# Designs tried in a protein design run: peptides against a protein of PDB entry 5EFW. Part 37

Target 1, 141 residues: chain A of PDB entry 5EFW
Amino acid sequence: TTLERIEKNFVITDPRLPDNPIIFASDSFLQLTEYSREEILGRNARFLQGPETDRATVRKIRDAIDNQTEVTVQLINYTKSGKKFWNLFHLQPMRDQKGDVQYFIGVQLDGTEHVRDAAEREGVMLIKKTAENIDEAAKEL

## One batch from the design tools (peptide; made by RFdiffusion4, then SolubleMPNN)

Design b1_p14_1_s4 (from b1_p14_1, 4 letters changed)
Fold by OpenDDE base, seed 4:
Structure b1_p14_1_s4 (fold): chain B 141 residues (1-141), chain A 14 residues (1-14)
Amino acid sequence: as target 1 above (141 residues)
Amino acid sequence: FLPPAPLAPVARPP
């Protein structure tokens, strides 16, 4: 599919299901996180959090989901093997033709470092553009 | 429709 051809780290979640589970994950996301598709489908993406994950940043993500808004943050996440990484993350709602939230799109920049200044701005532009491409590709299915 | 629960995001380990 056009969606499957997007060579970026992303997930799609279903907020209409209990606990807003991952319903789609890109191959790159699986590689990044060191999980199989079977290990993550049907789960809430919170399994990527760990000891150094900032709780205030997690609350920002929660608030965005609850309010059905977009958010862009950086936080520590963990791979299956327990390796930590800095995640420049963008989340936005995918709306249907009626304007109702159908899914959330989560896009992750594949960085090992906390990005700042111009690099952060560039990364934010990239992940936002990726989210828009995912939104369009998913609507074509 | 159920209200969504929070999710966490991802980036690559060193």
Scores: peptide ipSAE 0.035, ipTM 0.649, DockQ to the pose 0.074; fails the geometry check
Fold by OpenDDE base, seed 1:
Structure b1_p14_1_s4 (fold): chain B 141 residues (1-141), chain A 14 residues (1-14)
Amino acid sequence: as target 1 above (141 residues)
Amino acid sequence: FLPPAPLAPVARPP
């Protein structure tokens, strides 16, 4: 499947550009966040954060970027209208054939509540599998 | 306006 046909909430970012901006956003991500594509492209994804977003969780995301590793966390994010949602978020690097990081893939699973136990495990499996599908589809471009 | 091709670097708005 092509990247544009993946009906999931995701972004692709470019860590080689200043402040690791979003370079691609899925239609579902735009619907979730209530932003237009023009409002998102070229921005760092931190605009989803707000007053109740846990700073220690945000530091885990930053550390994963800096260390070029994957991370899975749950954090409070905000839509354009200011609605809070729990984001089960997975981030992983996309590497070239040489093993160098070209991009990051960010996958979001939204919810009204913090997910736990079996529901969390299921969500984590889903967003990780989605990230792998995005990585595969992006390599064909 | 077609969105830029996937994985095309987008310049940061000012």
Scores: peptide ipSAE 0.027, ipTM 0.632, DockQ to the pose 0.073
Fold by OpenDDE base, seed 3:
Structure b1_p14_1_s4 (fold): chain B 141 residues (1-141), chain A 14 residues (1-14)
Amino acid sequence: as target 1 above (141 residues)
Amino acid sequence: FLPPAPLAPVARPP
Protein backbone atom coordinates (compact mmCIF):
# COMPACT_ATOMS: atom_id res chain seq x y z
CA THR B 1 0.00 0.00 0.00
CA THR B 2 1.04 3.68 -0.20
CA LEU B 3 1.16 3.67 3.62
CA GLU B 4 3.58 0.73 3.70
CA ARG B 5 5.92 2.57 1.33
CA ILE B 6 6.47 5.49 3.73
CA GLU B 7 10.07 4.96 4.86
CA LYS B 8 9.79 6.83 8.18
CA ASN B 9 9.43 5.95 11.86
CA PHE B 10 5.73 5.92 12.64
CA VAL B 11 2.82 4.13 14.26
CA ILE B 12 -0.92 4.30 13.91
CA THR B 13 -3.04 3.76 17.03
CA ASP B 14 -6.75 3.10 17.48
CA PRO B 15 -8.35 5.20 20.26
CA ARG B 16 -11.64 3.35 19.70
CA LEU B 17 -10.03 0.21 21.15
CA PRO B 18 -9.21 -0.24 24.85
CA ASP B 19 -6.02 1.64 25.84
CA ASN B 20 -5.39 3.13 22.34
CA PRO B 21 -3.24 0.25 21.01
CA ILE B 22 -0.81 0.30 18.12
CA ILE B 23 -2.51 -1.14 15.03
CA PHE B 24 0.25 -0.35 12.51
CA ALA B 25 4.00 0.15 12.80
CA SER B 26 6.48 1.00 10.06
CA ASP B 27 9.50 -1.24 9.48
CA SER B 28 11.74 1.69 10.44
CA PHE B 29 9.94 2.05 13.78
CA LEU B 30 10.52 -1.64 14.51
CA GLN B 31 14.21 -1.23 13.67
CA LEU B 32 14.51 1.89 15.85
CA THR B 33 12.81 0.33 18.87
CA GLU B 34 14.23 -3.21 18.43
CA TYR B 35 10.79 -4.82 18.69
CA SER B 36 9.10 -7.25 16.36
CA ARG B 37 5.71 -6.32 14.96
CA GLU B 38 4.10 -9.15 16.93
CA GLU B 39 5.54 -7.77 20.19
CA ILE B 40 3.95 -4.33 19.80
CA LEU B 41 0.69 -4.75 17.87
CA GLY B 42 -2.26 -4.47 20.22
CA ARG B 43 -0.17 -2.65 22.87
CA ASN B 44 -0.21 0.95 24.02
CA ALA B 45 3.02 2.73 22.98
CA ARG B 46 3.86 3.50 26.66
CA PHE B 47 6.20 0.47 26.67
CA LEU B 48 8.78 2.83 25.13
CA GLN B 49 8.88 4.84 28.40
CA GLY B 50 11.36 4.27 31.21
CA PRO B 51 13.05 5.75 34.30
CA GLU B 52 14.30 8.96 32.66
CA THR B 53 11.16 9.62 30.62
CA ASP B 54 9.81 12.99 31.75
CA ARG B 55 6.37 12.49 33.28
CA ALA B 56 5.25 16.05 32.49
CA THR B 57 6.01 15.42 28.81
CA VAL B 58 4.05 12.16 28.95
CA ARG B 59 1.13 14.12 30.43
CA LYS B 60 1.25 16.47 27.43
CA ILE B 61 0.88 13.46 25.14
CA ARG B 62 -2.01 12.11 27.22
CA ASP B 63 -3.73 15.48 27.25
CA ALA B 64 -3.43 15.73 23.46
CA ILE B 65 -5.02 12.29 23.07
CA ASP B 66 -7.80 13.10 25.55
CA ASN B 67 -8.45 16.45 23.84
CA GLN B 68 -8.07 14.96 20.34
CA THR B 69 -5.37 17.49 19.40
CA GLU B 70 -1.87 17.37 17.96
CA VAL B 71 1.31 17.69 20.04
CA THR B 72 5.05 17.80 19.39
CA VAL B 73 7.49 16.95 22.19
CA GLN B 74 10.93 15.52 22.86
CA LEU B 75 11.16 12.68 25.35
CA ILE B 76 13.49 9.88 26.37
CA ASN B 77 12.37 6.49 25.14
CA TYR B 78 13.92 3.06 25.47
CA THR B 79 14.56 0.28 22.99
CA LYS B 80 13.82 -3.36 23.76
CA SER B 81 17.45 -3.77 24.85
CA GLY B 82 17.09 -0.82 27.26
CA LYS B 83 19.03 1.71 25.18
CA LYS B 84 17.92 5.30 25.74
CA PHE B 85 17.17 7.60 22.84
CA TRP B 86 15.73 11.08 22.43
CA ASN B 87 12.48 10.93 20.55
CA LEU B 88 11.29 14.05 18.76
CA PHE B 89 7.71 12.88 18.66
CA HIS B 90 4.72 14.29 16.81
CA LEU B 91 1.21 13.00 17.38
CA GLN B 92 -1.94 14.06 15.53
CA PRO B 93 -5.48 12.73 15.13
CA MET B 94 -6.64 11.21 11.86
CA ARG B 95 -10.24 12.25 11.27
CA ASP B 96 -12.96 10.82 9.06
CA GLN B 97 -15.15 12.78 6.64
CA LYS B 98 -17.46 13.70 9.54
CA GLY B 99 -14.53 15.07 11.57
CA ASP B 100 -14.55 12.19 14.08
CA VAL B 101 -11.20 10.83 15.27
CA GLN B 102 -10.53 7.39 13.83
CA TYR B 103 -6.82 6.98 14.60
CA PHE B 104 -3.77 8.72 15.96
CA ILE B 105 -0.60 9.06 13.91
CA GLY B 106 2.65 9.03 15.88
CA VAL B 107 5.87 10.02 14.09
CA GLN B 108 9.38 9.72 15.52
CA LEU B 109 12.31 11.73 14.16
CA ASP B 110 15.27 9.88 12.74
CA GLY B 111 18.23 9.85 15.14
CA THR B 112 18.81 9.46 18.86
CA GLU B 113 20.04 12.91 19.89
CA HIS B 114 18.25 15.76 21.59
CA VAL B 115 17.75 18.42 18.92
CA ARG B 116 17.57 22.17 19.54
CA ASP B 117 17.15 25.48 17.74
CA ALA B 118 17.30 25.24 13.94
CA ALA B 119 17.74 21.45 13.96
CA GLU B 120 14.64 21.10 16.15
CA ARG B 121 12.62 23.35 13.83
CA GLU B 122 13.72 21.34 10.80
CA GLY B 123 12.92 18.08 12.59
CA VAL B 124 9.48 19.35 13.58
CA MET B 125 8.73 20.37 10.00
CA LEU B 126 9.86 16.95 8.77
CA ILE B 127 7.81 14.88 11.23
CA LYS B 128 4.72 17.05 10.69
CA LYS B 129 5.02 16.64 6.93
CA THR B 130 5.47 12.91 7.44
CA ALA B 131 2.30 12.78 9.55
CA GLU B 132 0.37 14.53 6.78
CA ASN B 133 1.71 12.04 4.23
CA ILE B 134 0.59 9.18 6.50
CA ASP B 135 -2.84 10.77 6.94
CA GLU B 136 -3.25 11.06 3.16
CA ALA B 137 -1.96 7.54 2.51
CA ALA B 138 -4.22 6.03 5.17
CA LYS B 139 -7.30 7.78 3.72
CA GLU B 140 -6.64 6.10 0.37
CA LEU B 141 -6.86 2.69 2.00
CA PHE A 1 -13.09 2.52 7.02
CA LEU A 2 -10.81 -0.27 8.04
CA PRO A 3 -7.25 0.59 7.23
CA PRO A 4 -6.20 -1.96 4.64
CA ALA A 5 -5.21 -5.12 6.42
CA PRO A 6 -1.86 -4.22 7.90
CA LEU A 7 0.64 -6.83 6.74
CA ALA A 8 0.56 -7.53 10.45
CA PRO A 9 -2.40 -9.15 12.20
CA VAL A 10 -5.07 -6.71 13.29
CA ALA A 11 -4.05 -5.60 16.75
CA ARG A 12 -5.97 -7.78 19.13
CA PRO A 13 -7.54 -5.66 21.83
CA PRO A 14 -5.53 -6.20 25.01
Scores: peptide ipSAE 0.024, ipTM 0.633, DockQ to the pose 0.080
Fold by OpenDDE base, seed 2:
Structure b1_p14_1_s4 (fold): chain B 141 residues (1-141), chain A 14 residues (1-14)
Amino acid sequence: as target 1 above (141 residues)
Amino acid sequence: FLPPAPLAPVARPP
C-alpha cells in the first residue's frame, strides 16, 4: 500500500479499542525497537518505557490522547534487548470526515542523544511531515 | 482498513 512505502519509524493505534493498542507498525519501527510484528500488535506502546523514561513526559502523551490533540516530545525508550534511545516523538489524531478520532499516528526519530535547537526543529519538521504523509496514505485504505 | 501502529507508550495507569 502507499502506507507501507513510507520508510519511517511509525505506528498507528486504535483508541476505540481497550488500552489504545498498536494495530500495525512500520518495518523501520520493528527494526528500531527489536520486536517482531506479532509481539507488538494488539499491545499498548508502553512496553517501550523503562527506568529512565520521564514520567512527566509520558503524562504529556497521555493528556494529548485524552484530549484528542497532537503532541511532540522527547523521551527515553528501550529496545527489546534493553538498549536506550532518545525518541523524538510526534503523535497526532487521525480524524474521519465527521471530525471524530479514528486512530492515532505516532512517528519516531531515534537518536543516541537528546536533540536541541536547530537539530530539534529539523527533527520536528521531519516527523510532523511524516505524520501528514501517513494520515493521507491511511485515508486511501 | 488497518492503519500502522504508534510508538508512544500511551500511559494508562495500571
Scores: peptide ipSAE 0.038, ipTM 0.663, DockQ to the pose 0.162; fails the geometry check

Design b1_p14_2_s1 (from b1_p14_2, 11 letters changed)
Fold by OpenDDE base, seed 3:
Structure b1_p14_2_s1 (fold): chain B 141 residues (1-141), chain A 14 residues (1-14)
Amino acid sequence: as target 1 above (141 residues)
Amino acid sequence: MEKARELYEKFLKA
């Protein structure tokens, strides 16, 4: 099976290119966000943000990228049609054999509401595990 | 991920 057919919402970005564009997107991600692959490849993932997206949370994501660290947050995102959803989002670097950051993996768990407590912990564990699985799968490319 | 990069580059050129 191909990487994009993994049944999880995820993207891979390239921080070595200007503005850290999406270079890979799963079919599920396209379905979630209502965009075609052609519409999102080469773009920064910020197109998912909108009026109610918390700017402080966005800054946390930006800081994680700049510092080459992982981060897990929940934020409001928007589909192409303007539909809001709560995105439990996990971002982590994909490193080469030398330990240098090569790509970022972003995993999205969509929900109708902000998730708290035990449910949040479960979601976090899920998307982190998903990111690790994607990391392993992507290394074959 | 070299294949992914190649695909991305091909996309940009299309």
Scores: peptide ipSAE 0.057, ipTM 0.670, DockQ to the pose 0.160
Fold by OpenDDE base, seed 5:
Structure b1_p14_2_s1 (fold): chain B 141 residues (1-141), chain A 14 residues (1-14)
Amino acid sequence: as target 1 above (141 residues)
Amino acid sequence: MEKARELYEKFLKA
């Protein structure tokens, strides 16, 4: 679909399904992570985590999902081939007209390096804006 | 987005 062709790294997950699986992934996300769409759809995004992924940061993500809130973090993720990359990650709920959470939007910065200071702030602004754009686009489906 | 979910479900069933 047109949504998956958006040139940003993102996934959409469905917390109403068991284990909050990925139900949508952009082509860019697939390229970033080196997975095929078939390999990731229906799976929880935790497959991106690995030995050096900070567990406290993961807990922040989990808490945000449980609390149905947004969160922005930076954590180590791994590609299918095992390459480490720093993921500046933003997650936010997608709500229906009643305010109920329907999905989560996860956006990954298009970059694999750890960022700080101004670069981090810029990245955060970018991924947050991206999430909003995806929210608008996805709600049309 | 509901349509996307439906497509996802169809994908899983395939």
Scores: peptide ipSAE 0.148, ipTM 0.729, DockQ to the pose 0.165; fails the geometry check
Fold by OpenDDE base, seed 4:
Structure b1_p14_2_s1 (fold): chain B 141 residues (1-141), chain A 14 residues (1-14)
Amino acid sequence: as target 1 above (141 residues)
Amino acid sequence: MEKARELYEKFLKA
């Protein structure tokens, strides 16, 4: 689909389904994580976590989902082959016209390095903007 | 997004 081919790393999840599974993943996301689409769809995104993933950061993500709010964090994730990468991650709810949460959009910054200071601020702005763009595009489906 | 959901469901059933 056109949505899948957006050249950004992102997923869409469905919190109305058991365990908030990924229902959509961009080609770029698959490339980043080294998974096939078949391996991703239907799964909770927690498979990206590993030994060095900060649990407190994960809890922030979980809290955001539970509270239906957006969150931006940076955490260690792992590719299928076990490669660690820093994921500047932004998650936000996708709401319908009534304001009810329908989905979550998760955006991962391009690149795999830990970013700080100005670079982090720049990245945050980028992934937030990307999420908004995806929200608009997805609502057209 | 309904299309995406439909695609997802279709995938799960395949």
Scores: peptide ipSAE 0.055, ipTM 0.668, DockQ to the pose 0.165
Fold by OpenDDE base, seed 1:
Structure b1_p14_2_s1 (fold): chain B 141 residues (1-141), chain A 14 residues (1-14)
Amino acid sequence: as target 1 above (141 residues)
Amino acid sequence: MEKARELYEKFLKA
């Protein structure tokens, strides 16, 4: 099977390229966001942001990339047609055998509502586990 | 973008 067929919403980005573009997107991610693969690959993921996206939350994501750390946040994203959804988002670096960052893995859990309490904790555990599974699979490439 | 495409092809093998 191919990585793109994993039934989770995720992307892989390359921070070593200008503007940290998406270099891989799962089929589920394309379905969620209503974009084609050709519309997404090579672009920075900021196209998902819109008027109601919290800029402070976006800054947290940027800081994590700059500091080469993981982060988990919840923010408003937009589909191609302009539909808003709450994105429980986890980002973590993919490191080589020497510990150097090669890529970032971004995992998205979509919802029509802002999740709280037990639902949020459950979602966080799920997207973090998903990121680890993707990291393991990708390192064998 | 070309470099990104090359990397994407590698991930298709997974």
Scores: peptide ipSAE 0.080, ipTM 0.678, DockQ to the pose 0.724

Design b1_p14_2_s2 (from b1_p14_2, 9 letters changed)
Fold by OpenDDE base, seed 2:
Structure b1_p14_2_s2 (fold): chain B 141 residues (1-141), chain A 14 residues (1-14)
Amino acid sequence: as target 1 above (141 residues)
Amino acid sequence: MEKAKELYKKFLES
């Protein structure tokens, strides 16, 4: 779809389905994580976590989902082949006209290192803007 | 695969 062709790493999940599975993934996300679309659709995104993924950071993500809020964190994720990458990750709810949460948008900025200071601020601005663009595009389908 | 198609359908129809 047109949404899938957005040249950013992102997924859309459905918290109204059991275990908040991925229902949309961009082509870039598939390339980043080394999975096929068939391998990830219908799954919870936790398959990206591994031994060095900070559990406290994962809890922040879980809390945001439970509280239906947005969150921005950096965490270690793993590709299908086991390659580690730093994921500057932004999650936010997609709400309907009534304000009810319909989906979550997850945007990933990958890197070889944990970014700080100006680089982090720049990345955060980018992924947040990307999430807003995805929200707008998805609602126009 | 069937589950994936269902998820796409749900999204598009929402």
Scores: peptide ipSAE 0.079, ipTM 0.685, DockQ to the pose 0.321
Fold by OpenDDE base, seed 1:
Structure b1_p14_2_s2 (fold): chain B 141 residues (1-141), chain A 14 residues (1-14)
Amino acid sequence: as target 1 above (141 residues)
Amino acid sequence: MEKAKELYKKFLES
């Protein structure tokens, strides 16, 4: 599929199902997080969070889901083996022709360090553009 | 969970 050809870290979730589970994960995302597809499909993405994940940042993500808006944050996530990484994360709703939210697109840019200033701006531009590409590709399904 | 997986399969088939 066109979606499979997007070599970026991303997931698609279904807010119409209980607890907004992941319904699609890119190969890159699986490689980054060290999970198999079977381990994460049908689950809420909160399994990436851990002790040092900022709760206020997580609340921003939750609020965006509840309000059906987009959000961009940077937070600590953990791989299956427990390795910490900084996740520059962008989330946005995927809407149908009527404007109703059908899915959410989550894009992750991983890094060993918290990025700031120009590096952060570049990363934000990248993940937002990626999300738009995914939205376009997914609507062709 | 099962419904989500089914939707995922639809993505793969497209």
Scores: peptide ipSAE 0.099, ipTM 0.707, DockQ to the pose 0.754
Fold by OpenDDE base, seed 5:
Structure b1_p14_2_s2 (fold): chain B 141 residues (1-141), chain A 14 residues (1-14)
Amino acid sequence: as target 1 above (141 residues)
Amino acid sequence: MEKAKELYKKFLES
């Protein structure tokens, strides 16, 4: 689909379903994580986590979902083959016309290194803008 | 957004 072909790493999840599963994943996300679409759809995105993933950071993500707020963090994720990458991750709710949360948009910016300062700020701006673009595009479907 | 769930629905059906 057109949405799948957006050249950004992102997923859409459905918090109204048990365990907030991924219901949509971009082609880029699949390429990044080395999973097939069939392997990830219907699953919680926690499969990206591994031994070195900071649990406090994961809790921030969980809290954001529970509180229906946005969050931006940087955490270690793992590909299917076990490759580690630093994920500059932004999550935000997608709301309907009433303002109720229907979905979450998760955007991933991958890197081999933990980024700080200007690089981090640039990345944050990018993934936030990407999330907004996805929100707009998805609402048109 | 309904179309965005198509992939998930297909997964469930498989």
Scores: peptide ipSAE 0.089, ipTM 0.686, DockQ to the pose 0.177
Fold by OpenDDE base, seed 4:
Structure b1_p14_2_s2 (fold): chain B 141 residues (1-141), chain A 14 residues (1-14)
Amino acid sequence: as target 1 above (141 residues)
Amino acid sequence: MEKAKELYKKFLES
């Protein structure tokens, strides 16, 4: 689909389903994480976490979901093959016209390095903008 | 977002 082919790493999850599973993933996300679409659809995105993933950061993500707010963090994630990478991650709710949360959009920065300072600020701006673009595109579905 | 839901449903049915 057109949405899947957006050249950005992102997923859409459904918090109204058990365990907030991924219901949509971009081709780029699959390439980044080394999973097939069949392997990740219907699953909670926590499969990307591993031994060195900061649990406090994970809690921030969980809190954002519970509170239906956006959050931006960097955390260690792992590909299917076990490759460790830094994920500059932005999550935000997708709301309907009434303002009710329908989905969450999760965006992962292109690249796998830990970024700081100006690079981080630029990355944050990029993934936030990407999330907004995805929000608009997805609402057209 | 109906398309996304459809994709999820297709997954469940696969």
Scores: peptide ipSAE 0.096, ipTM 0.691, DockQ to the pose 0.180

Design b1_p14_2_s3 (from b1_p14_2, 11 letters changed)
Fold by OpenDDE base, seed 1:
Structure b1_p14_2_s3 (fold): chain B 141 residues (1-141), chain A 14 residues (1-14)
Amino acid sequence: as target 1 above (141 residues)
Amino acid sequence: MEKARELYEKFLAA
C-alpha cells in the first residue's frame, strides 16, 4: 500500500522550504477537505482556516513549528465549499538520524464533530499513534 | 512549489 492510500487524514509539510508547504496529503485528507491534490501541494495549510478559527489555537500550532515541538489542538477548519468542521489536530516533527527536523506530520481526526472528555482522549491517542506510524513509514524512504 | 512536488513524488513512490 502506498503512503497516500493509508486510510487516515494526514499531511506532510517541509519547514525547510518557504512558508512550510504541504508536500504530501493522503486521499482521506482530500476527501475531508474537498480539495484536489493539485490544489494543495506546495501551499501552507492555513487555507483550512476561516472566520471562526480560534487565533490563539493557530498561534499554538505556529509556536510548535517554530520551536520544533509537537502539539495537539482542536480547531475550526473549513472545506473548499465553506463547510465548518472541528478538527482534532496533532502535529509533530519528523527527524532524521542526526535528530534534525526534516518534515512535519499533521494528522486530523476522522469525522467533523467536536469531541470532548473520553472521546477526545481516545482521539488524541489515535492521532498520535497514527503520526508515529506515518513517521516510521516515511523513514523507510 | 516545484520542490515540494518532487518530494511528494518520492513519498508516492514508496
Scores: peptide ipSAE 0.194, ipTM 0.786, DockQ to the pose 0.729
Fold by OpenDDE base, seed 3:
Structure b1_p14_2_s3 (fold): chain B 141 residues (1-141), chain A 14 residues (1-14)
Amino acid sequence: as target 1 above (141 residues)
Amino acid sequence: MEKARELYEKFLAA
């Protein structure tokens, strides 16, 4: 689909299904994580976590989902081959006309290092804008 | 997103 071909790393999850599984993944996300679409769809995104993933940061993500709020964090993620990368991650709910949460949009900005200061602010602005664009595009489906 | 959900359901059924 056109949504899948958006040249950004993102997933869409469905919190109304058991364990908030990924229901949509961009081609770029698959390339980044080294998984096939078949390996991704229907799974909770926690498979990206590993030994060095900060548990406190993961808890922030969990809390945001539970509270239906947005969150932006940086955390260590792992590709299928076990390669570590720093993930500047933004999560936000996609709401319907009534304001109820239907989906979550997760956007990933991959990097070789933990970004700080101006670089971090720039990355945050980018992934937030990306999430908004995906929200608009996804509503066309 | 209805189309996306339909695609997901088709995936699960396959």
Scores: peptide ipSAE 0.064, ipTM 0.661, DockQ to the pose 0.162
Fold by OpenDDE base, seed 5:
Structure b1_p14_2_s3 (fold): chain B 141 residues (1-141), chain A 14 residues (1-14)
Amino acid sequence: as target 1 above (141 residues)
Amino acid sequence: MEKARELYEKFLAA
């Protein structure tokens, strides 16, 4: 199974390139967001944001990237057609054997509805585990 | 990781 065909919503970005562009996207992510691969590769993932996206939450994501740390948030995103969805999102750095950040892994929960309480905790566990699995898979490529 | 980079480079080259 190729990396992009892993049945989870995820992207890999390259913080060493200008504006931390998406360099890899799963088929599921494309289906979720309604974009083609050609439309999103080489772009910063901010195109998913819109009028109701909480700017403070976006700043948490930006801070995590700048500080090379992981973060888990839930925010409003928009599909290409303009559909709003709640994105339970986990981002973490992918490090080389020296500990240097090479990429970021971003994982989006399959569901598009806002989640709370036990459902949110379950979703967080799932997307974190997914990110770890992707990290391991990507390192083997 | 190499595959991801290759995909990006392929896009830029197109």
Scores: peptide ipSAE 0.100, ipTM 0.706, DockQ to the pose 0.182
Fold by OpenDDE base, seed 4:
Structure b1_p14_2_s3 (fold): chain B 141 residues (1-141), chain A 14 residues (1-14)
Amino acid sequence: as target 1 above (141 residues)
Amino acid sequence: MEKARELYEKFLAA
């Protein structure tokens, strides 16, 4: 679909389904994580976590989902082959016209390195903007 | 997105 071909790393999850599974993943996300679409769809995104993923950061993500809020964090994720990468990750709810949460949008920075200071601020602005763009595009589907 | 969700469900069922 057109949505999947957006040249950004993102997923859309459905919190109304058991375990908040990924229901859409961009081609870029698949390339980043080294998974096929068939391997990802229907799964909770936690498969990207591994031994060095900070559990406190994961809890922040979980809390955001539970509280239906947005969150921006940076955490270690793992590709299918086991390669570690730093994921500057932004998650926000996608709301319907009534304001009810329908989905979550998760955006991952294009780069895989840990970013700090100005670079982090720039990355945060980018992924937040990307999430807004995806929200707008996805609402039409 | 509701249409997209339906497509997702069809994908999982296939």
Scores: peptide ipSAE 0.120, ipTM 0.746, DockQ to the pose 0.148; fails the geometry check

Design b1_p14_2_s4 (from b1_p14_2, 11 letters changed)
Fold by OpenDDE base, seed 4:
Structure b1_p14_2_s4 (fold): chain B 141 residues (1-141), chain A 14 residues (1-14)
Amino acid sequence: as target 1 above (141 residues)
Amino acid sequence: MEKAKELYEKFLKA
């Protein structure tokens, strides 16, 4: 499928379902997080959070969802095995032709360290572009 | 959750 061709870490969630569960996850995302698809489908993505995940950053994500806006943050996430990674994360709503939010697209760029300056800007551009590609691909459904 | 799975399958089939 078109979505399967996108070799990036991403999920699609459904805010119209209780707790905004993941309804789609890319193979790359599964590889990154070390979860099987069965383990994460239907779950809120908060399982990636852990002890060192900044709660204020998490609140920014929550606020974006509540306000149906996009957000780009960088936060510590954890794999199933407990390995920490810095997640440059972009979230944006997927809207229908009427402008109503149907889904959220979450794109993850993983790294071993917090990125700053040019590296961060490049990463942001990448994950935003990826989100746009996913949005276009998903709208073909 | 079941609805989510259905939507997932829709995405996979597209």
Scores: peptide ipSAE 0.085, ipTM 0.703, DockQ to the pose 0.838
Fold by OpenDDE base, seed 2:
Structure b1_p14_2_s4 (fold): chain B 141 residues (1-141), chain A 14 residues (1-14)
Amino acid sequence: as target 1 above (141 residues)
Amino acid sequence: MEKAKELYEKFLKA
């Protein structure tokens, strides 16, 4: 309950399950995307993609998952109602004590515009710090 | 799906 109420947009996925499904979503994420928790748990996050989502950017995310690395990108995502938003997205693996990947943490910063320069740097710092906070909190469970 | 639900519930217990 404490984790889901962190006032940031984030999900936790399980790459050890088929198709790396979402196993946890914050309240803010549900509000952003306009989905219920029941609608997204157990699903791959690709349902947020649509016609204008850049496929090369999606491939960067896929590569990071396959290589078990972190990545930060901006991409167009869609809400349940079809509303477009720019997603400044950071993904990083959550590792156990042995260094093995257990989960992925995905953090989303939503906006109506593609952010650049100082605004982008600020957003990146924010979502990366958020991911670290989530990692720490999740490991204490 | 069931495993995902179990893991979600694990997080919710904290």
Scores: peptide ipSAE 0.142, ipTM 0.744, DockQ to the pose 0.746
Fold by OpenDDE base, seed 1:
Structure b1_p14_2_s4 (fold): chain B 141 residues (1-141), chain A 14 residues (1-14)
Amino acid sequence: as target 1 above (141 residues)
Amino acid sequence: MEKAKELYEKFLKA
């Protein structure tokens, strides 16, 4: 499918369902997080959080969802085995032709360290572009 | 959860 050809870490969630569950996850995302598709579909993405995940950053994500806007943050996430990684994360709403939010697109760029400056700017550009590509592909469904 | 999985199947068909 068009979505399967996007070889990036991403999920699609449905805010119209209880607790904004994941309804789609790319193969790359599953490989990154070490979860099977069956383990994550229908669940809220908060399972990636752990002890060192900054709660203020998580609140920024929650606020973006509640306000139906986009956000870009960098936070500690955990794989199924408990491995920590820095996640440069971008979230944006996917809107219908009327402008109403249908889904959220979440794109993850993983790293072993907190990226800054030029590396961060480059990563942000990449994940934002990826989100737009996903949005276009999803609207053709 | 069931509704989410149904939507997932829709994406897989595209």
Scores: peptide ipSAE 0.123, ipTM 0.735, DockQ to the pose 0.837; fails the geometry check
Fold by OpenDDE base, seed 5:
Structure b1_p14_2_s4 (fold): chain B 141 residues (1-141), chain A 14 residues (1-14)
Amino acid sequence: as target 1 above (141 residues)
Amino acid sequence: MEKAKELYEKFLKA
């Protein structure tokens, strides 16, 4: 679809389904993580986590989902082949006209390296803006 | 968002 071909790393998840599975993944996300779409759809995104993934950071993500809020974190993720990368990650709810959460948008920075200071701030601005763009685009489908 | 949901549904149907 046009949505999945957006040249950004992102997924859309459905918190109304058991375990908040991925229902949509961009081509870029598949390339980043080295998974096929068939391997990802219907699964919780926790398969990206591994031994060095900070559990406190993961809890922040889970809390945001439970509380239906947005969150921005940076955490270690793993590709299918086991390659570690730093994921600057932004998650925010997608709400309907009534204001109820229907989906979550998760955006991952294009780069896979750890970022700090100005680079981190720039990355945060980028992924937040990307999430807003995806929100707008997805609502049109 | 109907298009986004379709991908998941295709997975379930397969």
Scores: peptide ipSAE 0.091, ipTM 0.679, DockQ to the pose 0.178

